Peptides against a protein of PDB entry 6PSE. Designs and how they scored, part 26

Target 1, 78 residues: chain A of PDB entry 6PSE
Amino acid sequence: PSEEEEYARLVMEAQPEWLRAEVKRLSHELAETTREKIQAAEYGLAVLEEKHQLKLQFEELEVDYEAIRSEMEQLKEA

## One batch from the design tools (peptide; aimed at target 1 E36)

Design b2_p19_7_s4 (made by RFdiffusion4, then SolubleMPNN; from b2_p19_7, 6 letters changed)
Fold by OpenDDE base, seed 4:
Structure b2_p19_7_s4 (fold): chain B 78 residues (1-78), chain C 78 residues (1-78), chain A 19 residues (1-19)
Amino acid sequence: as target 1 above (78 residues)
Amino acid sequence: as target 1 above (78 residues)
Amino acid sequence: SLVEHFREYFEAKRALEAA
C-alpha cells in the first residue's frame, strides 16, 4: 500500500481527539505553506521588476553603443 | 470573536465524520498549495537566471562600450 | 499567466497588511 493509502486508513480509524489534532496540524501547515507561496510570488515579482529595469538600462546602453560604433565606422570609411 | 476562534470552536464541537472530511479537505488544499509554492519558486528561479544572463550581457556590452569610447576619446585628443 | 498570479498575490498581501 502507498503512504497515501496508509494515511487514509489511519484517518478512517482515528479517534476524534486525533482527528482534531490532525485538523489543527494541517491548518497550521496550510497557513505556513500559503505564506511561503506568497513570499515566493513576491520574490519572483521583485526579481522580474529588477530584470525589467536592467533590460531598460541595457537597451539604453545598446543605443549609445550603436551610435558610437556607427560614428567610428563612418570615420573609418572616410 | 475572530474567524480563527470561531473555526477553532467548530473543530472542538465537530463530529468524527465532519473531522474526517475536514482532514481530507485540508490535505487536498495543502497538496495544491504546496504544488503552487513549488511552481512559484521555480518561476522565481527561472527569472533570476534570466536576469543573471542579462546582467552578463550588460557587463559585456559595457566593456565594449568603454573600449570604443576610450578609442574615440584618444582619436579626438590626437 | 504566472506573472499575473504573482501580482495578484502581492497586491492581496499588501491590501491585507494595509487594512
Scores: peptide ipSAE 0.164, ipTM 0.809, DockQ to the pose 0.052
OpenDDE base, seeds 1, 2, 3, 5: peptide ipSAE 0.157, 0.170, 0.151, 0.124; ipTM 0.808, 0.808, 0.803, 0.800; seed 2 fails the geometry check

Design b2_p19_8 (made by RFdiffusion4)
Pose (drawn by RFdiffusion4):
Structure b2_p19_8 (pose): chain A 78 residues (1-78), chain B 68 residues (1-68), chain P 19 residues (1-19)
Amino acid sequence: as target 1 above (78 residues)
Amino acid sequence: LVMEAQPEWLRAEVKRLSHELAETTREKIQAAEYGLAVLEEKHQLKLQFEELEVDYEAIRSEMEQLKE
Amino acid sequence: PTDEERRAFFEKILEEAEE
């Protein structure tokens, strides 16, 4: 029997004391995973924002580069 | 009376939590894998930005060298 | 996925957490 069918049998045939403990165990597991899930989403938003700021800082540098480059090309007529 | 024949509710709770835990895990993993992708994207962009900085300095110094 | 889609996914998780 696989671990899944063994567990299914345990839930449908175990005593209430065991069922209560499993409810309690899963409640802890869910609370912790919900916490991890939330931190992972916050981490995503933070790095998404960092990336956004870096993109702007990059495009700003592109403009400054073009301005100097544009001047230099003009100067090569001298 | 004996509504105490209620292992059926506990069994319903085990199943409900088991499913919620599974979906929460999928959402967590999915969220983590996205976070790693953004880090990889930011890394490529940081590398490109530092390249542009060097090139920018190269032609700021190459000009100014235009000196008369 | 796009950044917009990723942001919407993360914001959805935090919105449901605030409920």

Design b2_p19_8_s1 (made by RFdiffusion4, then SolubleMPNN; from b2_p19_8, 7 letters changed)
Fold by OpenDDE base, seed 4:
Structure b2_p19_8_s1 (fold): chain B 78 residues (1-78), chain C 78 residues (1-78), chain A 19 residues (1-19)
Amino acid sequence: as target 1 above (78 residues)
Amino acid sequence: as target 1 above (78 residues)
Amino acid sequence: MSDEEIRAFFERILAEAAK
């Protein structure tokens, strides 16, 4: 039997005291996992914003660089 | 009483059939929440990697830019 | 996925949590 099947059997055969404890355990794990999910989402959004700002800075620098490069190229051709 | 206290009381007073159903419900929610957490983490890492690559490109461009800028400055001073 | 799709995913998670 799979672990899932074994667990299902355990739940069916369990006494109320065990079941209450399992509810408590699962509730706790769910709360923690939910918090971690939220944290991951918050972090992800922050990184997205940082990436966006960096991209803007990069594009600005590219413009400045190409301007200087072009000027230098023209000077060399002359 | 808080919702948490009310829920705790419900669990303590619940019959085994309800408890088994609750274990099943919580297990399902935990599995789903875990999947979402993992997905969020994966996306976050992907964005982080993209940001890192962009930063490397930016830093490389900065080096090139400063080189040209410095050369041009020297030419102007001469 | 695009950044916008990823953003939407994260925002959905946060919106659900706020309810």
Scores: peptide ipSAE 0.662, ipTM 0.878, DockQ to the pose 0.982
OpenDDE base, seeds 1, 2, 3, 5: peptide ipSAE 0.661, 0.661, 0.661, 0.661; ipTM 0.878, 0.878, 0.878, 0.878

Design b2_p19_8_s2 (made by RFdiffusion4, then SolubleMPNN; from b2_p19_8, 9 letters changed)
Fold by OpenDDE base, seed 4:
Structure b2_p19_8_s2 (fold): chain B 78 residues (1-78), chain C 78 residues (1-78), chain A 19 residues (1-19)
Amino acid sequence: as target 1 above (78 residues)
Amino acid sequence: as target 1 above (78 residues)
Amino acid sequence: ASDEEIEAFFRGILAEAAA
């Protein structure tokens, strides 16, 4: 049997004391996992914003660079 | 009493049938939340990588820009 | 996934947490 099937059997055969402990354990793990999920989402949004700002800065620098490059190219062609 | 205290009381007073159902519910929610957490982490890493690559490109462009700027400045000062 | 899709995913998580 799979671990999932074995666990299901354990739950079906478990005494109330074990079941209560398992509810508490799962509740704790769910709370922790939920916090981690939220933190990951918050962090992800922050990184997206940073990437967006960096993209804007990069595009601005590209414009400035192309302007100077074009000027230099024109001087060389003259 | 807080919702947490009320829930704790419910768990302590619950019948085995309710407890088994609650274990199943919590297990399902934990599995779903875990999948979402993992997906969030994967997306976060992808964005971080893209930001890192963009940062490298930006730094390379800065070097190139400063080189041309310096050359142009030297020509103006001559 | 696009940045827009990723953003929507993260915002979805936060919206769910706030509900």
Scores: peptide ipSAE 0.679, ipTM 0.883, DockQ to the pose 0.981
OpenDDE base, seeds 1, 2, 3, 5: peptide ipSAE 0.678, 0.678, 0.678, 0.678; ipTM 0.882, 0.883, 0.883, 0.883

Design b2_p19_8_s3 (made by RFdiffusion4, then SolubleMPNN; from b2_p19_8, 8 letters changed)
Fold by OpenDDE base, seed 3:
Structure b2_p19_8_s3 (fold): chain B 78 residues (1-78), chain C 78 residues (1-78), chain A 19 residues (1-19)
Amino acid sequence: as target 1 above (78 residues)
Amino acid sequence: as target 1 above (78 residues)
Amino acid sequence: MSDEEIEAFFRAILEEAAK
């Protein structure tokens, strides 16, 4: 039997006291996991924003670079 | 009484059949929430890596830009 | 996944949590 099947059997045969304890355990783990999920999402959004800002700066620098490169190339060819 | 207190009372007074159903519900929600947490973490790491690569490219471009700017400035001052 | 899709995913998580 799989662990899942064994657990299912345990739940079916368990006394109320064990079941109440299991509800408490699962509720706690769910709350913690939910908090961690939220934190991961918040952090992910922050990184996305930082990446976006960096991309904008990069694109601006590319424009400036090409302008200077072009000017310099023209000066050298003259 | 808070919803938390009401829920706690419900769990204490619940029959085994309800408790088993609640264990099943919580187990399912925990599994789903865990999956979402993991996925959020994976996406966050991917974005971090992309941001890092972009930063490296940006820094390289800054070096190239300063080199050309300096050369051009020297040419103009000569 | 595009950045927009990832953003939507994260926002969905936060929206769900706020309810």
Scores: peptide ipSAE 0.639, ipTM 0.876, DockQ to the pose 0.985
OpenDDE base, seeds 1, 2, 4, 5: peptide ipSAE 0.638, 0.639, 0.639, 0.637; ipTM 0.876, 0.876, 0.876, 0.875

Design b2_p19_8_s4 (made by RFdiffusion4, then SolubleMPNN; from b2_p19_8, 7 letters changed)
Fold by OpenDDE base, seed 2:
Structure b2_p19_8_s4 (fold): chain B 78 residues (1-78), chain C 78 residues (1-78), chain A 19 residues (1-19)
Amino acid sequence: as target 1 above (78 residues)
Amino acid sequence: as target 1 above (78 residues)
Amino acid sequence: MSDEEIRAFFEAILAEAAA
């Protein structure tokens, strides 16, 4: 049987004391995992914002660069 | 009493059938939350990598820009 | 996924946590 099936059997055959302990364990893990999920989302949003700001800076520099490049090219051709 | 205290009492006084159902519920929620956490981490990593590549491109452009800017400035001063 | 889709995903997580 799969681990899942074995676990299901364990739950089905377990005494109340084990079940209560399992509820406690799962509740704790769920709380921790939820916190980690939230932290991951917060971090992800921060990185997205940083990337966006960097993109804007990059595009601004591209405009400036092309302006100077064009001027320089014109001077060389003259 | 707090919701946490009420829940704790519920767990302590619950019958095996309720406890088994609660284990099942919590297991399901934990699995889903874990999946979401992992997905969030994966997305965050992807954005981070994109940001890194953009940063490298930006720095390369800065070097090129400063080179042309400097040359242009020298020509203006001469 | 687009940045917008990723953003929406993260925001949904945070919205759920705040509810």
Scores: peptide ipSAE 0.652, ipTM 0.878, DockQ to the pose 0.989
OpenDDE base, seeds 1, 3, 4, 5: peptide ipSAE 0.650, 0.651, 0.651, 0.651; ipTM 0.878, 0.878, 0.879, 0.878

## One batch from the design tools (peptide; aimed at target 1 V47)

Design b2_p20_1 (made by RFdiffusion4)
Pose (drawn by RFdiffusion4):
Structure b2_p20_1 (pose): chain A 78 residues (1-78), chain B 68 residues (1-68), chain P 20 residues (1-20)
Amino acid sequence: as target 1 above (78 residues)
Amino acid sequence: LVMEAQPEWLRAEVKRLSHELAETTREKIQAAEYGLAVLEEKHQLKLQFEELEVDYEAIRSEMEQLKE
Amino acid sequence: EELEEAFEKKEEELEEEEEE
């Protein structure tokens, strides 16, 4: 029997004391995973923002580069 | 009376939590995999930005060298 | 998904035992 069918048998046939402990155990597991899920989403928003700021800083540098480059090309007529 | 024949509620709770835990885990993993992708994207962009900085310095100094 | 299928199978077995 697989671990899944063994567990299904345990839930449908175990005593209430065991069922109460499993409810409690899963409640802790869910609370912890919900905490981890939330932190992963916050981390995502943070790196997403960092990336956004970096993109702007990059496009700003592109403009400054073009301005100097445009001037230099003009100067090569001298 | 003996509504105490209620292992059926506990069993319903075990199943409800087991499902919620599974979906929460999927959401967590999916959220982590997306976070890693942004880090990889940011890394590529940081590398490109530092390249543009060097090129920018190269032609700021090449100009200014235009000196008369 | 395999755990949900195992619970459905066990519920069917219990239903058949109740009918017998």

Design b2_p20_2 (made by RFdiffusion4)
Pose (drawn by RFdiffusion4):
Structure b2_p20_2 (pose): chain A 78 residues (1-78), chain B 68 residues (1-68), chain P 20 residues (1-20)
Amino acid sequence: as target 1 above (78 residues)
Amino acid sequence: LVMEAQPEWLRAEVKRLSHELAETTREKIQAAEYGLAVLEEKHQLKLQFEELEVDYEAIRSEMEQLKE
Amino acid sequence: EEEELEAELREMVEEHKEEE
């Protein structure tokens, strides 16, 4: 029997004391995972923002580069 | 009276939590995998930005060298 | 703190892949 069918049998045939403990155990597991899920989403928003700021800083540097480059090309007529 | 024959509710709770836990885990993993992708994207962009900085300095100095 | 959280997320993803 696989671990899944063994567990299914345990839930449908175990005593209430065991069922209460499993409810309790899963409640803790769910609370912890919900906490981890939330932190992962916050981390995503933070690095998404960092990336956004970096993109703007990059495009700003592109403009400054073009301005100097444009002036240099003009000067090569001298 | 003996509504105490209620292991059926506990069993319903075990199943409900087991499913919620599974979906929460998927959402968590998914969220983590997305976070790693942004880090990889940010890394590529940081490398490109530092390249542009060097090139920018290269032609800021090459000009200014234009000196008369 | 951010580096620690990134390491934990990488470990969680790696452990999930090993379970597959």

Design b2_p20_2_s1 (made by RFdiffusion4, then SolubleMPNN; from b2_p20_2, 13 letters changed)
Fold by OpenDDE base, seed 2:
Structure b2_p20_2_s1 (fold): chain B 78 residues (1-78), chain C 78 residues (1-78), chain A 20 residues (1-20)
Amino acid sequence: as target 1 above (78 residues)
Amino acid sequence: as target 1 above (78 residues)
Amino acid sequence: DREKLEERIKALVAEAKALE
């Protein structure tokens, strides 16, 4: 039997005291996992903001670069 | 009483059938939240990689920009 | 800072997989 099937059998045959303990355990794990999910999401958003700011800087530099490139080309062809 | 205190009382007074159902519910929510945590983490990693690649491109453009800027300054001063 | 963040994210992924 799979671990999942064995666990299911345990739950079905368990006494109320075990079941209450299991509810408490699962509630705790759920709370922790939820907090970790939020933390991971917050980090992802922070990096996304940093990437966005970098993209803006990159695009500004591209504009400046093309301006200088064009002026340079004109100076060389004149 | 707080919702948390009421829930705790419910768990203490609950019948085995309710407790088994609650274990099942919490197990399901934990599995889903765990999956969502992984997805959030994977997203963060992807954005980090994209930011890193963008930074490399930005630095390359900065080098090229400074080269052209310097050459143009020389042409204008000659 | 980036490396530290990446390590933390990787740790979260590993922990999540261990719970499944």
Scores: peptide ipSAE 0.117, ipTM 0.814, DockQ to the pose 0.489
OpenDDE base, seeds 1, 3, 4, 5: peptide ipSAE 0.103, 0.101, 0.111, 0.104; ipTM 0.809, 0.808, 0.809, 0.810

Design b2_p20_2_s2 (made by RFdiffusion4, then SolubleMPNN; from b2_p20_2, 9 letters changed)
Fold by OpenDDE base, seed 2:
Structure b2_p20_2_s2 (fold): chain B 78 residues (1-78), chain C 78 residues (1-78), chain A 20 residues (1-20)
Amino acid sequence: as target 1 above (78 residues)
Amino acid sequence: as target 1 above (78 residues)
Amino acid sequence: DREALEERLRRLVEEAKERE
């Protein structure tokens, strides 16, 4: 039998005291996992913002680079 | 009474059938929240990698820009 | 900061996989 089937049997055969303890355990794990999920999402958003700012800086530098490159090319052709 | 206290009372007074259903509900929500946490973390890691690659490209462009800027400055001073 | 964040995110992923 799979672990899932064994767990399902345990739940079906369990006394109310065990079931209450299991509800408490699962509620605690759910709360912790939810906090961790939110934290991971917040970190992901922060990194996205940093990447976006870096992209803007990169694009600005590209514009500046192309301006100088073009000026240099014009000077070399003259 | 707080929602937490009301829920705690509900769990204490609940019949085994309700408790089994609650274990099933919480197990399902925990599994879903765990998957979402993993997804959020993996997404954050992917964005970090993208940001790192962008930073490398930015630094390469900075080197190229400074080379042309320096050459242009030398030409203007001559 | 990047390495620390990567390590933390990796830890979250691994801990979640271990609990499944």
Scores: peptide ipSAE 0.193, ipTM 0.829, DockQ to the pose 0.548
OpenDDE base, seeds 1, 3, 4, 5: peptide ipSAE 0.167, 0.188, 0.149, 0.165; ipTM 0.825, 0.828, 0.820, 0.824

Design b2_p20_2_s3 (made by RFdiffusion4, then SolubleMPNN; from b2_p20_2, 9 letters changed)
Fold by OpenDDE base, seed 5:
Parts: C-alpha cells; structure tokens; sequence
Structure b2_p20_2_s3 (fold): chain B 78 residues (1-78), chain C 78 residues (1-78), chain A 20 residues (1-20)
C-alpha cells in the first residue's frame, strides 16, 4: 500500500481525539503554507517591478548612447 | 467570538464523520497550496534570472557609453 | 515581458487571500 493509502486507513480508523489533533495540525500547516505562497508571489512581483525599472533605465541609456554615437560620427566625418 | 474561535468550537463538538471529511478537505487544500507555493517560487526564480541577464546587458552598455563619452571629451579638448 | 507570469502571480496572491 502507498503511504497515501496507509494514511487514508489511519484516518478511517482514527479516534475523534486523533482526528481533532490532525485537523489542528493540517490547519496550521495550511495557514503557514498559504503565507509562504503569498510571500513567494509578492517577492516575484517585486522582482518583476525591479526588472521593469531596469528595462526603462536600459532604454534611456540606449537613447543617450545613440545620441553620442551620432555626434561622434559627425565629428569624425567633418 | 472570532471566526477562529468558532471554528475551534466546531472542531471540538464535531462528530467523527465531519472530522474525517475535514481532514480530507484540509489535506487537499494543503497539497494544492503547496504546489502553488512551489510554482510561485519557480516564477520568482525565472524573473530573477531575467533581471540578472538584463543587468549584465545594461552594464555592458554602460561600459560602451563611457568609452564613447571619453573619446568625445578628448576630441573636444584637442 | 512575461505579462502572463505577472498575471499568474497576482492570481496566486488573490486566491490565497480569498482562502484565508
């Protein structure tokens, strides 16, 4: 039997006291895991924002670079 | 009473059949939430990698920009 | 870039908040 099948049997044969304890345990783990999920998602969003800002800065620098490059080319041709 | 206190009372007064159903529900939600947490973490890592690559590109452009700027300054001084 | 990723992350946050 799989661990899942064994656990299912345990739940079916368990006394109310064990079941209440298990509900409490699972509720706690669910709350904790939910918080961790949110934290991971919020972190991902923060990194996305940072990447977006970096992209904007990169594009601004590209414009400045092309401007100087163009000016340099003009000076070399004159 | 808070919702948490009300839920705690429900668990204490619940029959074994309800408790078994609740264990099943919570187990399912925990598994689902765990999967979503992992997915969120993986997404965050992917975005971090993209940000890192963009940062490298930005730094390369900064070097090139400074090189041209320096050359331009030299030409203007001569 | 990765608008769908951002959308999915936001969905995960909202889904989590709704379950709490």
Amino acid sequence: as target 1 above (78 residues)
Amino acid sequence: as target 1 above (78 residues)
Amino acid sequence: MREELEKRIRELVEEARERE
Scores: peptide ipSAE 0.144, ipTM 0.813, DockQ to the pose 0.469
OpenDDE base, seeds 1, 2, 3, 4: peptide ipSAE 0.130, 0.128, 0.125, 0.132; ipTM 0.808, 0.807, 0.806, 0.808

Design b2_p20_2_s4 (made by RFdiffusion4, then SolubleMPNN; from b2_p20_2, 10 letters changed)
Fold by OpenDDE base, seed 5:
Structure b2_p20_2_s4 (fold): chain B 78 residues (1-78), chain C 78 residues (1-78), chain A 20 residues (1-20)
Amino acid sequence: as target 1 above (78 residues)
Amino acid sequence: as target 1 above (78 residues)
Amino acid sequence: DREELEKRIKELVEEAKAKE
């Protein structure tokens, strides 16, 4: 039997005291996992924003670079 | 009483059938939340890698820009 | 692509907060 089937059997045959303990355990794990999910999502959003800002800076530098490149080219051709 | 206290009382007074159902519910929610957490983490990692690549490109452009800037400055001073 | 990812991440955050 799979672990899932074994667990299902355990739950089915368990006494109320074990079941209450399991509810408590699962509730705790769910709360922690939920917090971790939020944290991971917030981190992802932060990185997205950082990447976006970096992209803007990169594009600005590209413009500046092309301006200087063009000016330099003109000087060399003169 | 807080919602937490009310829930705790409910669990304490619940029949085995309700407790088994609650274990099932919580197990399901935990599995889903875990999947979502992992997904969020993977998204964050992907964006982080993209940001890193962009950073490398930006730094390369900065080097090129400074080279041209310096050359231009030398020409203007001559 | 970025907008879609951002949207999905925001959805995950909101869903989590709603359950918290």
Scores: peptide ipSAE 0.128, ipTM 0.813, DockQ to the pose 0.548
OpenDDE base, seeds 1, 2, 3, 4: peptide ipSAE 0.113, 0.116, 0.112, 0.115; ipTM 0.807, 0.807, 0.806, 0.808

Design b2_p20_3_s1 (made by RFdiffusion4, then SolubleMPNN; its pose is not in this set)
Fold by OpenDDE base, seed 5:
Structure b2_p20_3_s1 (fold): chain B 78 residues (1-78), chain C 78 residues (1-78), chain A 20 residues (1-20)
Amino acid sequence: as target 1 above (78 residues)
Amino acid sequence: as target 1 above (78 residues)
Amino acid sequence: SAAEALIEELRREAEREEEE
């Protein structure tokens, strides 16, 4: 039997005291996992914003670079 | 009473059939939330890698820009 | 939930990056 099937049997045969303890355990794990999910999402959004700002800076530098490159090229052709 | 206290009372007074259903519900929510957490983490890592690559490109462009700027400055001072 | 909305935003961004 899969671990899932064995766990399902345990739940079916368990006494109320065990079931209450399991509800408490699962509730705690769910709360913790939910917090971790939110934290992961917040981190991802922060990184996205940082990447966006970096991209804007990169594009600005590209414009400045092309301006100087063009000026330099013109001076060398003269 | 807080919703948490009311829920705790419900769990304490619940019959085994309700408790088994609650274990099943919480197990499902935990599995789903865990999957979402993993997905959020994977996306965050992907974006972080992209930001890293962009930063490397930015730093390379800065080097090239400073090289041209320095050459241009030297030409203007002769 | 707020978390689901944030995850959905990350998913949408990832999809846009794959299309570029």
Scores: peptide ipSAE 0.134, ipTM 0.796, DockQ to the pose 0.226
OpenDDE base, seeds 1, 2, 3, 4: peptide ipSAE 0.118, 0.109, 0.096, 0.116; ipTM 0.791, 0.793, 0.788, 0.792; seeds 1, 4 fail the geometry check

Design b2_p20_3_s3 (made by RFdiffusion4, then SolubleMPNN; its pose is not in this set)
Fold by OpenDDE base, seed 2:
Structure b2_p20_3_s3 (fold): chain B 78 residues (1-78), chain C 78 residues (1-78), chain A 20 residues (1-20)
Amino acid sequence: as target 1 above (78 residues)
Amino acid sequence: as target 1 above (78 residues)
Amino acid sequence: SAAEKLIEELRKKAEEEERE
C-alpha cells in the first residue's frame, strides 16, 4: 500500500483524541507554511525590484556609452 | 471569544466524522500552500539568476565605458 | 488571501519584466 493509502486508513481508524491532535498538527504546519510562502513571495518581489533598478542603470549606461562612442568615432574620422 | 478560541472549542466538541473531514481539509490546504510556496521560491531564484547575469553585463559595460572615456579624455587633452 | 495576492503580484511583475 502507498503511504497515502496507509495514512488514509490511519485517519479512518483513529480515535477522536488522535484526530484532534492531527488537526492541531496540520493547523500548525499550515500556519508555518503560509508564513514561509509569504516570505518567499516578498523576497521574490524584492529581487524583482532590484533587477528592475539595475536594468534602468544598465540602459542609462548604454546610452552614455553610445554617446561617447559616437563622439570618439567622429573625432577619429576628422 | 476570539475566532481562535471558538475554533478550538469546535475541535474539542466535534464528532469523529467532522474531525476526519477537518483533517482532510487541512491536508489539502497544506499541500496547496506548500506548492505555492515552492513556486514563489522558484520564481525568486529565476529572477535572482537573471539579475546576476544582468550585473555581469553591466560590469562589462562599465569597463568598456571607462576605457573609452579615458581615451576620449586623452585625445581632448592633446 | 494576502499570500495569494503577493504571489500574483510577483507573477505579474515577472511577466512584465520578461516582456521588456
Scores: peptide ipSAE 0.092, ipTM 0.794, DockQ to the pose 0.177
OpenDDE base, seeds 1, 3, 4, 5: peptide ipSAE 0.087, 0.088, 0.091, 0.088; ipTM 0.794, 0.793, 0.794, 0.793; seed 4 fails the geometry check

Design b2_p20_3_s4 (made by RFdiffusion4, then SolubleMPNN; its pose is not in this set)
Fold by OpenDDE base, seed 1:
Structure b2_p20_3_s4 (fold): chain B 78 residues (1-78), chain C 78 residues (1-78), chain A 20 residues (1-20)
Amino acid sequence: as target 1 above (78 residues)
Amino acid sequence: as target 1 above (78 residues)
Amino acid sequence: SAAEALIAELRAKAAAEEAA
């Protein structure tokens, strides 16, 4: 039998005391996992913001670079 | 009473049928939350890698920009 | 878990990038 089927059978045959303990265990794990999910999401958002700021700086530098490149080309052609 | 205290009382007074249903519910939520956590982590990693690549490109452009700027300054001083 | 390992890897890479 699969672990899932075995677990399902355990739940079906379990006494109330075990079931209450299992509810407590699952509730705790859910709370922890939820916190970790939130932390991962918050981190992802922070990195996105950093990437966005970097992109803006990059685009500004590209504009400045093209301006100087164009000026240099004009001077060399003269 | 707090919602937590009320829930705790419900679990203590619940029949086995309710407890089995609650185990099933919590197991489902835990599985779903776990998948979401993984997805959030994977997304954060992807964005971090993109930011890293962008940073490398930015640094390369800075080097090129300073080279042209220096050449331009030399030409203007001559 | 695999999820915990992934989060740990993400944090490690973030720390490395901050140091660079």
Scores: peptide ipSAE 0.119, ipTM 0.804, DockQ to the pose 0.169
OpenDDE base, seeds 2, 3, 4, 5: peptide ipSAE 0.115, 0.115, 0.116, 0.082; ipTM 0.804, 0.802, 0.805, 0.795

Design b2_p20_4 (made by RFdiffusion4)
Pose (drawn by RFdiffusion4):
Structure b2_p20_4 (pose): chain A 78 residues (1-78), chain B 68 residues (1-68), chain P 20 residues (1-20)
Amino acid sequence: as target 1 above (78 residues)
Amino acid sequence: LVMEAQPEWLRAEVKRLSHELAETTREKIQAAEYGLAVLEEKHQLKLQFEELEVDYEAIRSEMEQLKE
Amino acid sequence: ALEELDEERREFFESILEEA
């Protein structure tokens, strides 16, 4: 029997004391995973924002580079 | 009376939580894998930004060298 | 394409935090 069918048999045939403990165990597991899930989403928003700021800082540097480059090309007529 | 024959509710609760836990895990993992992708994207962009900085300095100094 | 992908990721992360 696989671990899945063994567990299914346990839930449908175990005593209430065991069922109560499993409810309790899963409640803790769910609470912790919900906490991890939330931190992972926050981490995503933070790095998404960092990336956004870096993109802007990059495009700003592109404009400053073009301005200098444009003036240099003009000067090579001298 | 004996509504105490209620292991059926506990069994319903084990199943409900087991499913919620599974979906929460999928969401968590999915969220983590996205976060890693953004880090990889930011890394590529950071490398490109530092390249542009060096090139920018290269032609800021190459000009100004235009000195008369 | 990457901007669209980042918007989808943002909506996904925000949806997790709204449902919390």

